# Peptides against a protein of PDB entry 4XPM, part 16

Target 1, 160 residues: chain A of PDB entry 4XPM
Amino acid sequence: VMLHSKNVKGFLENTLKPYDLHSVDFKTSSLQSSMIITATNGGILSYATSNNDVPKNSINEINSVNNLKMMSLLIKDKWSEDENDTEEQHSNSCYPVEIDSFKTKIYTYEMEDLHTCVAQIPNSDLLLLFIAEGSFPYGLLVIKIERAMRELTDLFGYKL
Target 2, 67 residues: chain B of PDB entry 4XPM
Amino acid sequence: DIKGTIAFDTHGNVIESTGVGSQRIEDIGDLSKVTLDAEGFAQVQGDSLLVHLYKRNDITLAVYTSA

## One batch from the design tools (peptide; made by RFdiffusion4, then SolubleMPNN)

Design b1_p9_7_s2 (from b1_p9_7, 5 letters changed)
Fold by OpenDDE base, seed 4:
Structure b1_p9_7_s2 (fold): chain B 160 residues (1-160), chain C 67 residues (1-67), chain A 9 residues (1-9)
Amino acid sequence: as target 1 above (160 residues)
Amino acid sequence: as target 2 above (67 residues)
Amino acid sequence: LAPKEFVME
């Protein structure tokens, strides 16, 4: 099965949608950003952002891209540290999950006033990263990213 | 009569809160320790409120009602 | 930043 980059981009765009509990009167904001990055160096392979109205080649666009690059690198570094820290893997900021017999972990990180969560795509060199406003509950971010990863089985085991 | 609600995950993260629940987020620590029955249900008597706990798919909903 | 063009098999 082949997964093209444009399909990944579209997938990430869909993940930006708010989380609706349905059972209660609660709905989140849209994700600020959704990315697939490399676990090795935090390089962005694909990304989506809710701010699509930024003019091309504008200063704001450049700043936003640079910001994403910086956040990606920082989160990758933090993730790498946690993967080598037994205590962090047993904290309330780490969620071990199993998808189709593949094990992975979801981490939540506070980035300034933003809520982020990251997870290694099972057995791959890739990380899925969600960035949301502080009003987006971590619990819902975790559920959201877990469900998203279940739709990325084609990326399981992907090595760079 | 429902006075409020709190929804939280297995890690104590708040998902949503309403009514008196918004002012009782600190209850999550104690509520998370409550043993639920086979159907994921429990009731806990508070100061003047009765808390109904419902757990499904790693999400716990606490509903505060009058005792 | 333009997304990287890649195809996974």
Scores: peptide ipSAE 0.028, ipTM 0.680, DockQ to the pose 0.058; fails the geometry check
Fold by OpenDDE base, seed 3:
Structure b1_p9_7_s2 (fold): chain B 160 residues (1-160), chain C 67 residues (1-67), chain A 9 residues (1-9)
Amino acid sequence: as target 1 above (160 residues)
Amino acid sequence: as target 2 above (67 residues)
Amino acid sequence: LAPKEFVME
């Protein structure tokens, strides 16, 4: 089964939407970025960003993409380290979860002034990565990414 | 207007806290006993703050706002 | 970054 990049891109764009409770006067900002990256090298397979003010093919866009590449690699490296560290897996920054009998872990990482959240798509070589402003509570990021992964069952078990 | 947050697990351990939430860790004992609806949501009125509770799996997030 | 297409298992 082939998963087209366009479909994944659309999914990631949808994840950028703010967390709006509706019942209360509480609404987060949009995610800064949403990405699917490889767990092996931190390479970006697909990404979406809320920063649409940058002209296409501009130097600023290139710099933005370069920043995403750097962040994805850094997050992947940190994730890899934590996956090989039992102590880190029991920290407050690691959330074991089970989705349809598939087990995975959600990690939260502070990246400068940004709040990030990453999770391995169950049994796959892929990571889902959210990047948000510091005003986005980590607890909501964890809930958001867990819910998002439930929509990516087609990628469960995907190997490179 | 969010005044602060507390995230805690099923054991009452603080996962994170911000703003006024950092000064109200003792609220976890009471908040953990609040009955949530089918969506894992509840609102609790405090003295001067309204607490919005969101729980999914092991994570409970309390958001403090003005009443 | 160009979008990538991949074949699932």
Scores: peptide ipSAE 0.026, ipTM 0.702, DockQ to the pose 0.063; fails the geometry check
Fold by OpenDDE base, seed 5:
Structure b1_p9_7_s2 (fold): chain B 160 residues (1-160), chain C 67 residues (1-67), chain A 9 residues (1-9)
Amino acid sequence: as target 1 above (160 residues)
Amino acid sequence: as target 2 above (67 residues)
Amino acid sequence: LAPKEFVME
């Protein structure tokens, strides 16, 4: 069964929604961006942004896309370095998780004033990347991406 | 003012709860994942409730106050 | 590059 790009786009758009605590009167802001990128080159396969008010083909849109490309590349590079660094894998910015017997790691990175979170889709060449405002707690961001990853089991083992 | 408290260990087991905290044990799962600063402190602020997290050793204390 | 479809398991 093929997962069409439109379906992936819709999934990422849904991940933009705020995170709510169960019983505490607290809700985060929406994610700024949600992306699936390649672990090899940091290329964007699909993405969603909360601010869709920018006209298509406008200079502002191009700048926004370029910014996402830049961030994706930077985060991919940092992720690649950390995957080859035992110390970084044991830092407070790395969260090992297991989903349906598949192991992966979630990393949190500060990007300017933004909070980012990235995780390799288990056994795949793909990374799921969340970008949020600085007001979004890293811990909740980690929980959010883990839960989102559980919905991407069809992409486990995907190779480019 | 303090509305309630929850104290829990590294396994998420409740050690003590008071006030509204006793009714919000389900929050431990999420609160335990909140990143704390160097002093073991974090604040999770909502519209009406503010949760103050304090971690010392293996015990985390969540204090619920009005926003 | 053109978008690539994913194979669902």
Scores: peptide ipSAE 0.024, ipTM 0.522, DockQ to the pose 0.070
Fold by OpenDDE base, seed 1:
Structure b1_p9_7_s2 (fold): chain B 160 residues (1-160), chain C 67 residues (1-67), chain A 9 residues (1-9)
Amino acid sequence: as target 1 above (160 residues)
Amino acid sequence: as target 2 above (67 residues)
Amino acid sequence: LAPKEFVME
């Protein structure tokens, strides 16, 4: 059973929630954005943002969407370069992981003052992308995106 | 998933512990020597567990997860 | 920068 677009949107919205350790007095901020983009051209298939204060159909909304498009394209390009660079794959910014029997890599990128992480959905043409404030530790972003990826098994092997 | 946690101060005193962290208090000696990045974070690979360190103020939090 | 990783002794 394939995930419907509305279900994917809901999933991404849930990923915006802060990382809460529960047992200790520590909780991150919410993610700014969560997206599924194409690995081929960086196109956004689905996205969620915590900036719900932007008026609908306003210039600010358009600018925010355009900003997401720009960031997704930049990150896609950087990801693509790193996938073809052995040195980058062995850097501290690359985390090889295995989900079930599928291998993928998580990359962390600093975008201005924002913390981002991206990972290819296993055996797919899709990337999962998290964008957070600088106060969100990279280590927790990595854990968060890995756990999120485990919930996207329906998208494993998705080809455009 | 998180298997446990340890919170300790600059003197190595346990502030609190949960889960497997309660069984690994002896790790504080080694964890306190780990060099953290500019954001106060580090990851340390152990036996079967991965330890995520985060220091805020004078408190260091160690989060144990599966490797 | 991504977090620095270490290996426990």
Scores: peptide ipSAE 0.022, ipTM 0.614, DockQ to the pose 0.028

Design b1_p9_8_s1 (from b1_p9_8, 5 letters changed)
Fold by OpenDDE base, seed 1:
Structure b1_p9_8_s1 (fold): chain B 160 residues (1-160), chain C 67 residues (1-67), chain A 9 residues (1-9)
Amino acid sequence: as target 1 above (160 residues)
Amino acid sequence: as target 2 above (67 residues)
Amino acid sequence: LAPKEFVME
């Protein structure tokens, strides 16, 4: 059973929630954005943002969407370069992981003052992308995106 | 998933512990020597567990997860 | 920068 677009949107919205350790007095901020983009051209298939204060159909909304498009394209390009660079794959910014029997890599990128992480959905043409404030530790972003990826098994092997 | 946690101060005193962290208090000696990045974070690979360190103020939090 | 990783002794 394939995930419907509305279900994917809901999933991404849930990923915006802060990382809460529960047992200790520590909780991150919410993610700014969560997206599924194409690995081929960086196109956004689905996205969620915590900036719900932007008026609908306003210039600010358009600018925010355009900003997401720009960031997704930049990150896609950087990801693509790193996938073809052995040195980058062995850097501290690359985390090889295995989900079930599928291998993928998580990359962390600093975008201005924002913390981002991206990972290819296993055996797919899709990337999962998290964008957070600088106060969100990279280590927790990595854990968060890995756990999120485990919930996207329906998208494993998705080809455009 | 998180298997446990340890919170300790600059003197190595346990502030609190949960889960497997309660069984690994002896790790504080080694964890306190780990060099953290500019954001106060580090990851340390152990036996079967991965330890995520985060220091805020004078408190260091160690989060144990599966490797 | 991504977090620095270490290996426990």
Scores: peptide ipSAE 0.022, ipTM 0.614, DockQ to the pose 0.028
Fold by OpenDDE base, seed 4:
Structure b1_p9_8_s1 (fold): chain B 160 residues (1-160), chain C 67 residues (1-67), chain A 9 residues (1-9)
Amino acid sequence: as target 1 above (160 residues)
Amino acid sequence: as target 2 above (67 residues)
Amino acid sequence: LAPKEFVME
């Protein structure tokens, strides 16, 4: 099965949608950003952002891209540290999950006033990263990213 | 009569809160320790409120009602 | 930043 980059981009765009509990009167904001990055160096392979109205080649666009690059690198570094820290893997900021017999972990990180969560795509060199406003509950971010990863089985085991 | 609600995950993260629940987020620590029955249900008597706990798919909903 | 063009098999 082949997964093209444009399909990944579209997938990430869909993940930006708010989380609706349905059972209660609660709905989140849209994700600020959704990315697939490399676990090795935090390089962005694909990304989506809710701010699509930024003019091309504008200063704001450049700043936003640079910001994403910086956040990606920082989160990758933090993730790498946690993967080598037994205590962090047993904290309330780490969620071990199993998808189709593949094990992975979801981490939540506070980035300034933003809520982020990251997870290694099972057995791959890739990380899925969600960035949301502080009003987006971590619990819902975790559920959201877990469900998203279940739709990325084609990326399981992907090595760079 | 429902006075409020709190929804939280297995890690104590708040998902949503309403009514008196918004002012009782600190209850999550104690509520998370409550043993639920086979159907994921429990009731806990508070100061003047009765808390109904419902757990499904790693999400716990606490509903505060009058005792 | 333009997304990287890649195809996974």
Scores: peptide ipSAE 0.028, ipTM 0.680, DockQ to the pose 0.058; fails the geometry check
Fold by OpenDDE base, seed 5:
Structure b1_p9_8_s1 (fold): chain B 160 residues (1-160), chain C 67 residues (1-67), chain A 9 residues (1-9)
Amino acid sequence: as target 1 above (160 residues)
Amino acid sequence: as target 2 above (67 residues)
Amino acid sequence: LAPKEFVME
């Protein structure tokens, strides 16, 4: 069964929604961006942004896309370095998780004033990347991406 | 003012709860994942409730106050 | 590059 790009786009758009605590009167802001990128080159396969008010083909849109490309590349590079660094894998910015017997790691990175979170889709060449405002707690961001990853089991083992 | 408290260990087991905290044990799962600063402190602020997290050793204390 | 479809398991 093929997962069409439109379906992936819709999934990422849904991940933009705020995170709510169960019983505490607290809700985060929406994610700024949600992306699936390649672990090899940091290329964007699909993405969603909360601010869709920018006209298509406008200079502002191009700048926004370029910014996402830049961030994706930077985060991919940092992720690649950390995957080859035992110390970084044991830092407070790395969260090992297991989903349906598949192991992966979630990393949190500060990007300017933004909070980012990235995780390799288990056994795949793909990374799921969340970008949020600085007001979004890293811990909740980690929980959010883990839960989102559980919905991407069809992409486990995907190779480019 | 303090509305309630929850104290829990590294396994998420409740050690003590008071006030509204006793009714919000389900929050431990999420609160335990909140990143704390160097002093073991974090604040999770909502519209009406503010949760103050304090971690010392293996015990985390969540204090619920009005926003 | 053109978008690539994913194979669902």
Scores: peptide ipSAE 0.024, ipTM 0.522, DockQ to the pose 0.069
Fold by OpenDDE base, seed 3:
Structure b1_p9_8_s1 (fold): chain B 160 residues (1-160), chain C 67 residues (1-67), chain A 9 residues (1-9)
Amino acid sequence: as target 1 above (160 residues)
Amino acid sequence: as target 2 above (67 residues)
Amino acid sequence: LAPKEFVME
């Protein structure tokens, strides 16, 4: 089964939407970025960003993409380290979860002034990565990414 | 207007806290006993703050706002 | 970054 990049891109764009409770006067900002990256090298397979003010093919866009590449690699490296560290897996920054009998872990990482959240798509070589402003509570990021992964069952078990 | 947050697990351990939430860790004992609806949501009125509770799996997030 | 297409298992 082939998963087209366009479909994944659309999914990631949808994840950028703010967390709006509706019942209360509480609404987060949009995610800064949403990405699917490889767990092996931190390479970006697909990404979406809320920063649409940058002209296409501009130097600023290139710099933005370069920043995403750097962040994805850094997050992947940190994730890899934590996956090989039992102590880190029991920290407050690691959330074991089970989705349809598939087990995975959600990690939260502070990246400068940004709040990030990453999770391995169950049994796959892929990571889902959210990047948000510091005003986005980590607890909501964890809930958001867990819910998002439930929509990516087609990628469960995907190997490179 | 969010005044602060507390995230805690099923054991009452603080996962994170911000703003006024950092000064109200003792609220976890009471908040953990609040009955949530089918969506894992509840609102609790405090003295001067309204607490919005969101729980999914092991994570409970309390958001403090003005009443 | 160009979008990538991949074949699932």
Scores: peptide ipSAE 0.026, ipTM 0.702, DockQ to the pose 0.063; fails the geometry check

Design b1_p9_8_s2 (from b1_p9_8, 5 letters changed)
Fold by OpenDDE base, seed 3:
Structure b1_p9_8_s2 (fold): chain B 160 residues (1-160), chain C 67 residues (1-67), chain A 9 residues (1-9)
Amino acid sequence: as target 1 above (160 residues)
Amino acid sequence: as target 2 above (67 residues)
Amino acid sequence: LAPKTFVME
């Protein structure tokens, strides 16, 4: 399977959009970041951020990328631990789901004041990671990432 | 008159909150323990608010009203 | 069917 960087980037950018509940007066903020990372090392394969006010090649951009690298590594490590911990897999922070007969798990993690969720793309060496502000409800993050995962069937089974 | 709402999933995680519900997320712990009727409905009387619970499709909606 | 009302402490 070949990953087309531009297509993946566009997909991740689309996931940044707010969640708008039409039935009630509630709308989330945009995601801060959306990422595809490796399950092995936590390396970033692709990412999108909502903050577009940072000049290119600036020190602020470098710091932003470094922050994403740090968060991705930390979340990958936590995910790896949980995947080897039966107790954590049965906590309220773990959502087992099935997509097209493929099983995976969605985990929610609080990172400082941010709300994050991560899921292994089924049978792959890849993780999909959403990072949002604390005002973004975890329940909606889970729904959002599950629905997004359904659009990544081409990446199912992807091995590094 | 609706004063606020909270929607939460089976894990107790918030899906949405509005009005006074946004300030009462801690209520989910108690609300999740309430036994619903066959139609997925229950009412919980608080000190100053009445909470209407509706569970459908594994999502529980709590509506806070004055009466 | 009348809705059930519980007292929340």
Scores: peptide ipSAE 0.025, ipTM 0.645, DockQ to the pose 0.014
Fold by OpenDDE base, seed 2:
Order: sequence, then structure tokens, then C-alpha cells
Structure b1_p9_8_s2 (fold): chain B 160 residues (1-160), chain C 67 residues (1-67), chain A 9 residues (1-9)
Amino acid sequence: as target 1 above (160 residues)
Amino acid sequence: as target 2 above (67 residues)
Amino acid sequence: LAPKTFVME
């Protein structure tokens, strides 16, 4: 299985869209960031950010990328710890899910004032990571990432 | 008259909130413990509001109305 | 038929 950078990038950009609940008068903000990272080292394979107004190759862009790298590493580390902790796997921050007979877990983490959620792409060395503002409810974040994961079947079982 | 709403999942995490519900997220702890009837409904009498609970597809919706 | 009413503590 090959990772197609353009396809993955486009997918991640699409996940940035707000969640709109039509049944009630509620609409979220856009995701701040959406990323695919390695489960081994937290390295960023692909990412998308809602702030596209930053000039390319600018110092602000570099700082943003560096920030994403740091967050990715921190979340990967936390995820790794939780995967080795039975108690954390049964906490309210862990959502076991099954997609087409493939099992994975969705974790929610508070990072400073941000709401994040991360999930291992089933049987892969990859993690899908969403970063949102604190106003984005965790419940919707989980639903969003689960639905997104269902569209990444081509990455199921992907090994580095 | 609906004064607000809160929707939360089985983990107690917020899905959405509106109106007075946005200021009462802490109620989820108590609301999640309420036993629902066979239809997935319950009512909780609050201080000045009546909370209508409806659970469907593992999501609980709390609707705050006047008592 | 009506939902049970509980007192919120």
C-alpha cells in the first residue's frame, strides 16, 4: 500500500469542515488542524490547517509547523502510554470502535486550551489526529473522527 | 418553552449545547445517572427548570423547559 | 405512559 500525498492531503483538508447539527441550532467551528502521524515516533506524514492565510515559507508558517510537530509528539507519547495502560483504556477518554471488523480506539486529550482526539488507523502504524478549539465538543469530535476513519480503509494495515 | 439543550454521549462528553444548557454542562454528571424508561425518556425536576431526557442511538438529549 | 420524574439533587 502506498501513501499518496495529494490524496491524503485533500482528505485531511476536507475533515477541517465544521460539524453542523441540523436537528438543533448548533454548528461547530472548523478544526484547527488535521493530521496523519506515525504511531512510532509521532512524525507528521500529512497535515492540514484551517489557517491558510499564512504565507508559504514565512516565519509564521514555520512556527506553525513546529507547533504541530510538538503537539503530534506529545499526543503520540500520551497515546502510547494509554495503549500500555489498561485503566486508561477504560476511561471516559477512550472510545473503542469497530470499523468493518477492524478494531481501534479513539482517545480524547486536552492540550492546553485545545480539544484533540486521536485514533490509530486500524492495524496500521498511523494515527489520525484532530485538533480543535475548546468550543468544539469532545462528543462531536469523536463522531467526526470515527466517520473520517471509515473513509481511510485503504490505510488499514499500513506498516511503515 | 425550551430554554436550552444538552446532548452528550455514553462517556458523558458533550456533543452539543444551546441556551441555558451551555451554562449547565456540569449537569451531565447527574443526568447520566438518571434511569430512563422503556421509551428512553425521563424527567428531572431542577431548581426552576424541568429537564426532559431522551436517549436515542447512545446519545442523550436533555431539553430544559419551564417547570 | 408519562416519563418518570426525578428530583435533581
Scores: peptide ipSAE 0.024, ipTM 0.671, DockQ to the pose 0.015
Fold by OpenDDE base, seed 1:
Structure b1_p9_8_s2 (fold): chain B 160 residues (1-160), chain C 67 residues (1-67), chain A 9 residues (1-9)
Amino acid sequence: as target 1 above (160 residues)
Amino acid sequence: as target 2 above (67 residues)
Amino acid sequence: LAPKTFVME
């Protein structure tokens, strides 16, 4: 299956939207970033960020992208470690889920003051990664990423 | 009047919090142990607030009120 | 204080 960059980028941009819990007076902030990265090397295949005020081709933009690359790599490494650690897979930071008979795990990680959530796209070499502010509750972040993955069925089984 | 709310999942992780609930996240440990009725409802007297618990679809909502 | 319905989004 071929990845269509524009379509994937648009999808990630859509995931940035706040989560509005209509049953109560609560609404999250937008995600800071949404990314699809490789599980092997942590390379960024596509990304979206909510802060689009950074001028293009500026040094600040480069630094922003570099920061995403760093976070991506760190999260990939931690994810890889947890995938090889039975205890971590049974912690409250791990959510086993099943989507259309495909099994995957959602992990939540605290990175400085940010709340992050990562999950392997089922049977693929790809990870979906959400980065949010600390005000974004982990439980809701997990729900968000699970629902998002259900829209990425075309990437299920994707191998590099 | 609602003084605050906490919603949490089966892992005890927060889904949302408002008002006084935002400062009482530690209550989740105790609230998760409360036996709910057939409708997924319970009322628990807190220190100074009444907590109304609603569980649906594996999500528990705690609503803090004065009475 | 009757139970109220909690509607999931």
Scores: peptide ipSAE 0.014, ipTM 0.648, DockQ to the pose 0.050
Fold by OpenDDE base, seed 5:
Order: C-alpha cells, then structure tokens, then sequence
Structure b1_p9_8_s2 (fold): chain B 160 residues (1-160), chain C 67 residues (1-67), chain A 9 residues (1-9)
C-alpha cells in the first residue's frame, strides 16, 4: 500500500472541521491539530493544524512543529504504556471498537489544557491523533475519530 | 423551561453540554449511577433543578429544568 | 409505570 502524502494531508485537514450537532444548539470548535504518527517512535508522517496563518520558515512555524513533535511523542509513549496495561484498557479513557472486523482501541488523554484522542489504525504501525481545545467533549472526540478511521481503510495493515 | 443539558456516553465522557449543564459536568458521576426504567427514563431531583434522564443508543441525555 | 424520581445527593 502506497501512502500518498498529499491525499492524507487533505484528509487530516478535513478532520479539523467542527462537530455540529444539528439536533441541539451545540457546535464544537475546530480541532487544533490532526496527525498520523508512527506507533513505534511517535514520528509525524502527516499533520494538519487550524492555525495556518503562520509565515513559512518563520520562528513561529518552527515552534509549532516542534510542539507537535513533542506532543506526538508524549502521546505515543502513553499509548504504548496503556497497550501493555490491562487496567488502563478497561478504564473510562479506553474505547474498544471494531471496524470491518478489525479491532482497535481509542484512548482519550488530557494534555495540559487540551483534549486529545488517539487510536491505532487497525493492524498498522500508525496512530491517528486528534488534538482539541478543552471545550471539545471527549465523547465527541471518540465519535469523530472512529468515523475518521472508517475512512482510512486503505491504511489498515500498513507496516513501516 | 430548560436550563441546560448534558449528553454523555457509556464511559461517562461528555458528548455535549449547554446552559447550566456546562457548569455541572461533575453531575455525570451521580447521573450515571441512576437506574433507568424500561424506557430509558429517570428523573433526579437536585437542590434547585430537576434532571430528566433519557438514554438511547448508549447515549444519556440529561435535561435540567426548574420543574 | 410512572417514572421514579430520585434525589441526588
């Protein structure tokens, strides 16, 4: 399976969109960031951010990327720990899900004042990671990432 | 009159909140323990508000009203 | 059945 970077980045950009509940007067903010990272090292393969008004090659851009790198690594580490911890897998922060007979887990993590959600793309070496403001409900993040993963079936089983 | 709402999943995590519900997220801990009837409904009397609970498709909606 | 009203502690 060939990973086309432009297509993946476009996909991630679309996931940034707010979640709008039409039945009630409620709409989330946009995601702060959306990323595909490696499960092994937490390396960023693709990412999208809501703040795209940063000049290219600016110090602000560099700092932003560095921040994403740090967060991805931290979340990968926490994810790895939880994957080896039975208690964590049965906590309220873990959502076992099945997509087309493929099993995976969705984890929610609080990172400072941010709400994050991460899930292994089924049978792959890749993690899908959402970062949102604290106002973004965890329950909606879980729903959002599950639905997003259903659109990434081409990456199921992807190995580095 | 509706004063606010909270929707939460089976893990107790928030799906949405409005009005006074946004300031009462801590109520989920207690609300999740309430036994619902066969129709997925319950009412909980608070100190100043009445909470109407509806559970459908593993999502619980709490509606806060004055009466 | 009439819905039961619980008291939140």
Amino acid sequence: as target 1 above (160 residues)
Amino acid sequence: as target 2 above (67 residues)
Amino acid sequence: LAPKTFVME
Scores: peptide ipSAE 0.020, ipTM 0.662, DockQ to the pose 0.014

